# Peptides against a protein of PDB entry 3B8E, part 201

Target 1, 230 residues: chain A of PDB entry 3B8E
Amino acid sequence: PFLIFIIANIPLPLGTVTILCIDLGTDMVPAISLAYEQAESDIMKRQPRNPKTDKLVNEQLISMAYGQIGMIQALGGFFTYFVILAENGFLPIHLLGLRVNWDDRWINDVEDSYGQQWTYEQRKIVEFTCHTPFFVTIVVVQWADLVICKTRRNSVFQQGMKNKILIFGLFEETALAAFLSYCPGMGVALRMYPLKPTWWFCAFPYSLLIFVYDEVRKLIIRRRPGGWVE

## One batch from the design tools (peptide; made by RFdiffusion4, then SolubleMPNN)

Design b2_p26_8_s3 (from b2_p26_8, 23 letters changed)
Fold by OpenDDE base, seed 3:
Structure b2_p26_8_s3 (fold): chain B 230 residues (1-230), chain A 26 residues (1-26)
Amino acid sequence: as target 1 above (230 residues)
Amino acid sequence: EALERIEQLKKELEELGEKLLREALA
């Protein structure tokens, strides 16, 4: 998300504090929870692997998988961002290069795609209106990410949801998202304005996409052991 | 003061992001 903000010179889609909340609040507990996940039922049946060669391949595959999931998360967040700005009169094409004028406090006549002028305060309200939905979108997509990362080969239905720490992590990130979205004063303190409940559902297609993608990937691995997808 | 710190942190993060992007593209 942040890279596209810099490259496209668009208004900031996600606040710094919100990024910190993702890194420290949303990712840390789930990451710890995965360390306590039960081994896959088939791992105990495998012979010891060569630790030098298999670590490199596994680290690359894991890095690629997390990178791809991160890109899907970013796409989901940006979709929400562009929809909100478009609903407020700023079409995606108009946002390109607008950052400099957008962040200038002395410019109070920034025009939207329809010729309406926006004051600094008005456009900052619209910017901050994007922060909460973007964050919530990331959290909802992370539900799928956390669930799929439990196993390399087995489906979630085969491995099950037995890790209580994982369930706690899902609850914690959701509770944090709800707190930041709806607690009074968060608009002033964290620049996260209240979210309409309907925006929670905007992330579900992306969460489902990740889930389906990973289940298909795992299905291919199960059917073709030792393939390039593994 | 909190707003100024947030804006300062935003600027620092933007500068860091631009630096990382330049290093990655270099």
Scores: peptide ipSAE 0.006, ipTM 0.255, DockQ to the pose 0.023; fails the geometry check
Fold by OpenDDE base, seed 2:
Formats: C-alpha cells, sequence, structure tokens
Structure b2_p26_8_s3 (fold): chain B 230 residues (1-230), chain A 26 residues (1-26)
C-alpha cells in the first residue's frame, strides 16, 4: 500500500499508525492462532521423498501463496479506497499525481473529477475516511486468509473449524477493527474516522475470491499431487 | 496540547517513512 502511494503519487490510502495496527495488532494474534493449529495429518505423515528439493519447493510454494494472498488483500483495500474517493468525486485516474496538491495546506481549490473545489480540510476528512474502510477491508479479507491457511491440502469443509484459538483470533481481530472504527477519539488519535456499516461489505467479494482461489488450489493439489501448484 | 503533539509526531513519522522509502527506491 505505501509503495503504491509513493509510485502512483496518490493520496495516502492507509496511515502509518493504521499500518502499525495491522502489523502489530491484527496480524499477530491470528499468526499465533495458526501456530496452535493441529498439523494436517497428511503433511506430518508424508516423509519428504527428497529432503533438499521438497523443502525448497514447499518454501517457494508457501512464499508464492502468501505473496499472492497479500496482493489480493492489497487489491481489496485499494478497491475500497478508490470506491470511497470516487463516491466523493475523485475518479482513480484523477488521483494519479494529485498527492502534491492534495497534501499542500496552502492549496484550497483542488478540483475533483467533476470540477468541484475541495479545501485542505475537506480533502483530509475524505483521506481519513478512507483509512478506516481500508483497514476493515484488510481485516475482513484476513478472515478468509486465516481460514484457508489452516490447511495446505484439505478443504476447510473437510478439516472443520475445530481450533478454538483460531476462532478466538477471528473474533479478537473483528473486535479490534470495530473498536478502532467506532471508538470516540480514533479519528484524532489514529486518523480513523467512523465507518458506515455498508463499507464492511465491500471487502466480502475479495474474501470470497480468496476462499474460492484457495479451494481451487487445494483441489488441484489433491488431483495432481507433486505438481508445481503445490 | 498532548493531542497536537501526537498529531505532529504522526506527521513527522509519515514524512520519515516517505523519506526512507524514497531512499530505498533510489
Amino acid sequence: as target 1 above (230 residues)
Amino acid sequence: EALERIEQLKKELEELGEKLLREALA
């Protein structure tokens, strides 16, 4: 998110404090919950045929899977960001290169895509309005990520949701997101303004996409064991 | 005063983060 902000010179989609909340808050408890997940019976029973090559393949595949999921999460956040800005009159193409004028306190006549002029204060309200939905989108997409990361090969429907720690992690992450979104003072303290309930649903298509992607991936692995997708 | 200081610190951290990223990409 921050790299795209710098490269595209768009208004900041996610504040530094919000990034820290993701890295230190929302990612840590779920990661701990996954550490307590019972090892998939198939992973522990299958001795690597070749410890050197199979380990490297598994590490590459895990890295690729996490990288792909992370990209889908970022796309979900940016989608929500662009939807909010478009609703406020700023189309995605108009945001390219706008940052310099957007962040300048002395420019109070920044035009949107429809020719409406925005003061610095109005622009910052819209920017900070994007921070909370972007964060919540990441949290909602992480629900699917946590569920799919539970197993490497087995479907979620086959393994089931038996890990109470994982379930607790999902609730804790959701409670944290709700607290940051609706607690008084978070707009000033964290630049996270209150979120309309409708914005929680903007992430659901991406959560579903990740879920479907992983189920298809797992299905391919089950049908072609030892394939390059594993 | 404390809130203003927090806002100032946030701005400084954001500027520092941007600088570090520019340096890393250069």
Scores: peptide ipSAE 0.014, ipTM 0.262, DockQ to the pose 0.028; fails the geometry check
Fold by OpenDDE base, seed 5:
Structure b2_p26_8_s3 (fold): chain B 230 residues (1-230), chain A 26 residues (1-26)
Amino acid sequence: as target 1 above (230 residues)
Amino acid sequence: EALERIEQLKKELEELGEKLLREALA
């Protein structure tokens, strides 16, 4: 997110507070839940293959998979960001290079894509309106991430949702998202303005995409044991 | 004591969040 903010010179899509909430609030319990997740039954039954070569391959594949998932999460967040700004009159093309004028408090006549002039205060409200949906998008996408991370090889349908800590993590991140989105004063205190309930659903296609991606990946691993995808 | 307070605060936050979520989704 931050790299795109710099490269495209767009208004800030994700605030520091939101990043902290993701890192401290949403990622911690899931990480703990994964640590307590019992090793997948098929991993435990595998005879130790050559421990030097197989560990490196597995670490690389895990890193690549998480990198790809993270990219899909970022795309989901940016999609939500661009949709919100478009609804407020700022089309994606118009946002390119707009940051300099957007962040200038002395410019109160920044025009949107439709010729409407926006004051600095109005622009900042719109910017901060994007922070909460971006966060919520990450949370919704993380639902899929947490579910898919329960297994390395088996389908989620085979493993099921038995880990109580993981389920708790899903509720915690959702509750945190709801709190930040709808609690009075969050707009002033955290620059997290209230969300329309419809924005929760904006991330669902990306959550589904991650789920499908991982199920396909796992299916390939099951069909080609010892392939490059393991 | 601090852990119990954190757990209590988490529970309160969860309950509040769930309530707000229900209200927002209604």
Scores: peptide ipSAE 0.000, ipTM 0.220, DockQ to the pose 0.075
Fold by OpenDDE base, seed 1:
Structure b2_p26_8_s3 (fold): chain B 230 residues (1-230), chain A 26 residues (1-26)
Amino acid sequence: as target 1 above (230 residues)
Amino acid sequence: EALERIEQLKKELEELGEKLLREALA
């Protein structure tokens, strides 16, 4: 997210507070849950063909897969960001290069794509309004990510939701997202303005995309054991 | 006053984060 922010010089899509909430609030419990997740029975039964090379390949492929999932998460967040800004009059094309004027407190007449002038305060409100949906988008996408991360090869439907810690993690991150989105004072305290309930659904296509992507990946791995996708 | 301080600190953290990112990309 921050790389695109810098490269495109767009208004900040994800604030530091939301990043901290993701890192500390939404990622920690799931990470702990995954640490307690028992190894898949199929992974434990299958010895690597070459322990040195296959381990390195598997670690690289896992890293690439998680990197791809992370990219889809970021894309989901940015999609939500651009939709919200577009609904507030700032089309994506207009956001390019706007950062300098956007962040200048002394410029109170920044025009949107429709010629409406925005004060600094109004711009910051809309910017911070994007932070919460971006965060919620990440949380919703993480639902799929956490569920798919239970298994490397098996379908989520085959392994099921046996890990109570993961279920707790999903509940916690959802509860945190709801708290940050709807608790009075979060706009002032965390610069996370209240989120319309409809914005929760903006992430669902991306969550589904990640889920489908991983299920397809796992299906390929199951059908071609020892392939380059492992 | 505490809320204003929190807002200022957040702004400073954001600016610092942006600076660090600019420095990392430079």
Scores: peptide ipSAE 0.017, ipTM 0.274, DockQ to the pose 0.030; fails the geometry check

Design b2_p26_8_s4 (from b2_p26_8, 22 letters changed)
Fold by OpenDDE base, seed 5:
Structure b2_p26_8_s4 (fold): chain B 230 residues (1-230), chain A 26 residues (1-26)
Amino acid sequence: as target 1 above (230 residues)
Amino acid sequence: DFLKRIEELKEALEKLGLELLKKALE
């Protein structure tokens, strides 16, 4: 998110506090939960593989979890960001290069895509309005991510959700998202304005996409073991 | 191999972002 902010010179899509909450709150507990998860039935039945091959499997899992899924999470967050800004009159094309004028406190007449002028305060309200939905989008996408990371080859439906720590992690990240979204003073203290409940649903298509993508990937792996998809 | 390339790309982008950030702070 920060890279796109720099490269495209768009208004800041995700606040520092939100990033910290993701890194410390939403990613850490799930990662720990995965470490305590019972090894996939296929892993338990396999004799201890050569320690060199086990490292490779862990590296592949890490690469899948942080690479592909992280990219889809970022895309989901940016989609939410662009939708919110578009609803407020700023089309994605208009946001390119706008950062300099957007962040200037002395410019109170920044025009949107429709010629409406925005004060600095109004712009910052819209910017901060994006932070919470972006965070919530990531959390909702992480639900699917955590579920799919439970298995390497088997469908989630076959393994089930037996890991209580994972369920706790999902609850914690959701509770944190609710806290940041709806507690009084978060707009002033954390620059996270209250989120309309409808925005929780905006992330569901991306969560579903991740789920479908991973199930298809796992299906391919099951049909073609040792393929390039691994 | 594809995942490795994505991870390499991610790392490259992160490095680029950090370099740009450093330049912006200078």
Scores: peptide ipSAE 0.000, ipTM 0.254, DockQ to the pose 0.023
Fold by OpenDDE base, seed 2:
Structure b2_p26_8_s4 (fold): chain B 230 residues (1-230), chain A 26 residues (1-26)
Amino acid sequence: as target 1 above (230 residues)
Amino acid sequence: DFLKRIEELKEALEKLGLELLKKALE
C-alpha cells in the first residue's frame, strides 16, 4: 500500500498504524494457523519423500502462499479504496498525482472528477473514511484466502473446519476489525472512522473472485503440473 | 516460475518501500 502511495502519488489509502495492525495483529494468527496446519499435514503425509526436496517444496509453497495472499489482500483493499473515492467523486485516474495537492492544507479548492471543490478537512474525512473499509476488506479477503489455503492442502470437505486455531484466528481478526471500526476514539487515535455495515459486504464479491481465481489456478496446476504458472 | 518471479518482485518492492520509508523518516 505504501509503495503504491509513493509511486502513483495517490491519497494515502491506509494509515501507518493500520498497516502495523495488519502486519502484527491480523496476519499473525492466520500465519500461525497455517503453520500448524502445515505441520499437521506434513505429519499425516508420512510417505518417506526425500526430506530435502519436500522441505524445499514446502518452503516454496509457504512463500508463494503468503506472498500471493498479501498481494491479493492489497488488491482487495485498493479496490475498496477506489470504490469509496469514486463514490465521493474522485475517479481512479484523477487520483494519480493528486497527493501533493491533496495533502496540502493550504489548498482548499481541490477539484474532483466532476468539478466539485473539496476543502482540506473534507478531503481528510474522505481519506480517513477509506482507512476502515480498506482494513475490513483485507480481513474479509483473509477469510477467503485462509479457506483457499486450507483447500490447497486438503479438500475443505475432507478436513472440514477441524482446525480450531484457524477458526479462532478468523474470529480474532473479525473481532479486531469490529473493535477498530466501531470503538469510540479510533477515528482520532488510528484515523479509522466508523464503518457502515454495508461496506463489509463490498469485500465479498472480491473474496468470491479470489476464490474462483484460486480454484481455476488449482485446476490449471492439476492439469499442467510443472507449468509456467508454478 | 511465474509465481517465483512475482514473489521476487514483491520482495524487491518491499525492500524498496522500506528504504523509501527509512529515507522519509530521516
Scores: peptide ipSAE 0.005, ipTM 0.277, DockQ to the pose 0.024; fails the geometry check
Fold by OpenDDE base, seed 3:
Structure b2_p26_8_s4 (fold): chain B 230 residues (1-230), chain A 26 residues (1-26)
Amino acid sequence: as target 1 above (230 residues)
Amino acid sequence: DFLKRIEELKEALEKLGLELLKKALE
């Protein structure tokens, strides 16, 4: 999200403090939980790992947890961001290069896609209105991502949800999202305005799509071991 | 400059988190 903000010069989709909250609050605990996930049933048939040479958290697991999940989350968040701004008169194309004028306090006549002029204060309200839904969208997408990352080959339904730490992580990130979204003063402290409950559901189709995609991928891997999809 | 510093901080925290995770799993 932050890279697109810099590259595209769009209004800030998510506050820096909120980004840190994602990294420290929502990503770390779930990532730790994945490290304690039960081995896949087929892996248990293999010889015990050498504890001196074989790391439980290999580079691939790290890449999935912090790299790949982060990219998927960003896509979901940006979708929500563009929807909100479009509903407020700013079409995605119009946002390109707008950051400089958007952040200038002395410019009070920034036009939207329909010619409506926006004061600095009005623009900042719209910007901050995007922060909470963006964050919540990331959390909702992360639910699916964390669940699918439990296994490489087995279905989630086969592996099960026995990892108590993972379950705790899902509740923790959801509770954090609710706290940041609805606790009084968060609009001032973190620039996260209260979220309409309907926005929690905006990411659900996307999460479902990811879940279905991964289950299909895993199904293909099970049916065709050693294929390119693995 | 501020954004760059925040990104650097973010990367540092992520790296630290990963290292702690690796240590916890050893």
Scores: peptide ipSAE 0.000, ipTM 0.245, DockQ to the pose 0.021
Fold by OpenDDE base, seed 1:
Structure b2_p26_8_s4 (fold): chain B 230 residues (1-230), chain A 26 residues (1-26)
Amino acid sequence: as target 1 above (230 residues)
Amino acid sequence: DFLKRIEELKEALEKLGLELLKKALE
């Protein structure tokens, strides 16, 4: 998220505090759950023919999977960010290069895509309004990603929801998301304003797309073992 | 191979971001 913020020079979609909450509070348990479940489903079923090479391959596969999940989560967050800003009059194209004027306290007439002028305070309110939904979107997308990433090759329907650690991780991150979104004072303390319950569903289409994409990917892998999709 | 390509893309974006950050701090 921060890289896209720099590259596109858009208003900050996710504050430093929210990033820290994701990295420290949300991603840790899911990461552990994935490590355990992958070990059980993909690694443990194959007796390591060569313990050294097979461990290295597995560590690389886990690292790549986490890297992919993080990117997918970021894309989901950005989707929600752009939707919120679009609803407030800022179309994605208009946001490109807007950061300089957006963060300038002396500019109180920043125009949206419809010619409405926004004061610095109003801009910061809408910016901070994006932080909570971005975070929540990451959590909701992570639900799908965690369920999907249980196995590299097997469908979710084949593996099932057997990992208690995964279920705990899903609960924890959801509880954290609810706390940060609805606890009084979070807007002041963390610049995470309360989220309308409807925004929880904004990520669902994206989660569904990821789910379908991964199921299709896994289907292709099963039909064409050793293909480019691996 | 797909995951490898995604990771390579991520690394490329990270490098680009760092370069832009350096330029912004100059």
Scores: peptide ipSAE 0.006, ipTM 0.259, DockQ to the pose 0.022; fails the geometry check

## One batch from the design tools (peptide; made by RFdiffusion4, then SolubleMPNN)

Design b2_p27_1_s1 (from b2_p27_1, 24 letters changed)
Fold by OpenDDE base, seed 3:
Structure b2_p27_1_s1 (fold): chain B 230 residues (1-230), chain A 27 residues (1-27)
Amino acid sequence: as target 1 above (230 residues)
Amino acid sequence: LEEELKRRALELLEKAEKLIKEAEEKL
């Protein structure tokens, strides 16, 4: 998110505080849940740990979680961001390079794609209106990520949702998202204005895409053990 | 009340943004 903000010089799609809430709040419990599940799996396998292979597996898991899935999360968030701005009169092409004028409090006549002038306050309301659905999009995509990261080879349907800590993590992320989206004063404190419930559903296609992608990947791994997709 | 809350929210957000921007410029 932040990299595209810098490169494209667009209005800020996600606030620094919300990024910190994701990194420290939403990702921590999932990480703990995965650590417990790995430990439980290792105990059940009773095989002597090969530190070299386990390190490679962890590096691959980290690369998948933070690299590939993180990119899909960012794309989902940016899609939501561009949709909201377009609905408010700012087409994606018009946002390129607009940051300088957008963030200037002395410019109260920034034109949208339709020639409507926006005050600084109005622009900031629209910007902060994007923060909440961007965050919610990330959380909803993280549900899929957390579920798929539970197992390397087995389908989620085969392994099931037995890890209570994983389930707790999903509820915590959801509760945090609901709290930040709807609690009075969060718009003031965290730049997160209240979200229309319909925007929760805008993230579901991305979560489904990740889920389908991982299930297909796991299916390929099961059919061709030792392939390049492992 | 809603408009006043929005206004106060915006003022606080502007202050927070200024502080964040100043912190980012110092980084």
Scores: peptide ipSAE 0.000, ipTM 0.219, DockQ to the pose 0.023
Fold by OpenDDE base, seed 5:
Structure b2_p27_1_s1 (fold): chain B 230 residues (1-230), chain A 27 residues (1-27)
Amino acid sequence: as target 1 above (230 residues)
Amino acid sequence: LEEELKRRALELLEKAEKLIKEAEEKL
């Protein structure tokens, strides 16, 4: 997110607060859940014929999968950001290079894509209105990540939702997202304005994409044991 | 430990936000 903000010179899509809420508040329980499931999966795996090589390959493949999932999460957040700004009159093309004028408090006549002038205060309200949906989008996408990471090789449908830590993580993330989105004063304290409930659904296509991606990956692994997609 | 980490994280967040706001006001 921050790299795209610098490269594209767009208004800030995700605040530092929201980033820290993701990293410390949202990702911690999921990470613990995944660590426990990895331990359970490793116990259930037949001893690798070559523990050193098989461990290194598996760690690299897991790292690559998490990197790809993280990219899909970021894309989901940016999609939500662009949709909200477009609904407020700022088309994605118009946002390119707009940061300099957007962040300038002395410019009160920044035009949107339709020629409407926006004051600094109005622009910051719209910017902060994007932070909450971006965060919520990441949380909703993380639901899919948690569900798919539950299994290394088996389909989610085969293993089921038996992990209590996973269910707790999903609940905690959702509760945190609801708290940050709807608690009075969060707009002032965290620059997170209240979110319309409809925006929770904006992330669902990306959650589905992650789910499909992981099921396809697992299917390939099952069909080609020892392939590079493991 | 998790609650304490969350509390410290929130305090760090509040400090970071204050610093960002102060930096934005100085710009």
Scores: peptide ipSAE 0.005, ipTM 0.257, DockQ to the pose 0.038
Fold by OpenDDE base, seed 1:
Structure b2_p27_1_s1 (fold): chain B 230 residues (1-230), chain A 27 residues (1-27)
Amino acid sequence: as target 1 above (230 residues)
Amino acid sequence: LEEELKRRALELLEKAEKLIKEAEEKL
């Protein structure tokens, strides 16, 4: 998220406090749930032929998988961010390079894509209005990612939701998201304004697309063992 | 008020981390 913010020079999509809430609150329980996940029975039953090299390869594969998950989460968050700003009159193309003027307290006439002028205070309200939906989008995408990560090769439907820790992690993450979104004072403390319930559903199509994509990927891997997609 | 709310939020995060750690130790 922060890299795209720097490169695109767009208004800040996610506050530092919200980032801390993600890193400390939402990522920890999911990470634990994945650590307790019974490695697919096929991976654990193969004694590492070489414990040092196979451990290194497995650590690299895990690291790449977590890196990809983080990128998918960021894409989902940015999608929600751009939708909210577009609904408020700021088209994605107009946001490019706008940060300098957006953050300037002395500029009270920043125009949107339709020529409407926005005061500094109004711009900051819209910015902070994006923080909560961005956070909730990450949580909803994390649900899909956690379910997907349960299986490397098998369909989620084949393995089932047997991991109680995973289920607990999903509930805890959702409860935290609800707390941060609806607790009084979070708008001032965390710069997270209350979320309309409709925005919870904004991430669902994206999560479903990721889920379908991963199931198709796994199906291809199963049908063509040793193909380029491994 | 903002500093107090930030302090309370940090205390809540610390409490959540502690609860998670305690849950991990019970697991």
Scores: peptide ipSAE 0.000, ipTM 0.222, DockQ to the pose 0.028
Fold by OpenDDE base, seed 4:
Structure b2_p27_1_s1 (fold): chain B 230 residues (1-230), chain A 27 residues (1-27)
Amino acid sequence: as target 1 above (230 residues)
Amino acid sequence: LEEELKRRALELLEKAEKLIKEAEEKL
């Protein structure tokens, strides 16, 4: 998110404090939960034929899968950001290079894509309105990520949700998202304005995409045992 | 670095919780 903010010179989609809340509040408990996940029976029963190469290949494939999931998460967040700004009159193309004027307190006549002029205060309200939905989008996408991470080869539907710690992590993330979204003072403290409940649903297509991606990946692994996708 | 980031984030969360509690008391 921050890299795109710098490269594209767009208004800040997500605050630094909110990023820290994601990294520490939403990712830690899930990561711990994965350490306590019961090893998938097929992973444990299939000892690596070559412990050195198969371990390295496995680590590379896991890292690649998580990297791709992380890209989907970022895309989900940016989608929500662009939708909100578009609903407020700022089309994605118009946002490119707009940051300099957007962040300038002395410019009170920044035009949107429809020629409406926005004061500095109005622009900052819209910016801070984007922070919360971006965060919530990441959390909702992380639900899918956490659910798929428990299995390497088996479908989520085959293994079921047995890890209570993982389930707890999902509730914690959701509670944190609700807290940051609706608690009084978050607009001032974290630059996160209250979120309309409808925006929680904007991330669901991306969560579904992650599920489909992972199920397809796992299906390929199951159909081609010993393939490069394992 | 990760531990330091964790510490700072926890401190920020604690500050946020205090601010919320104060805001709730004013409502």
Scores: peptide ipSAE 0.005, ipTM 0.244, DockQ to the pose 0.058

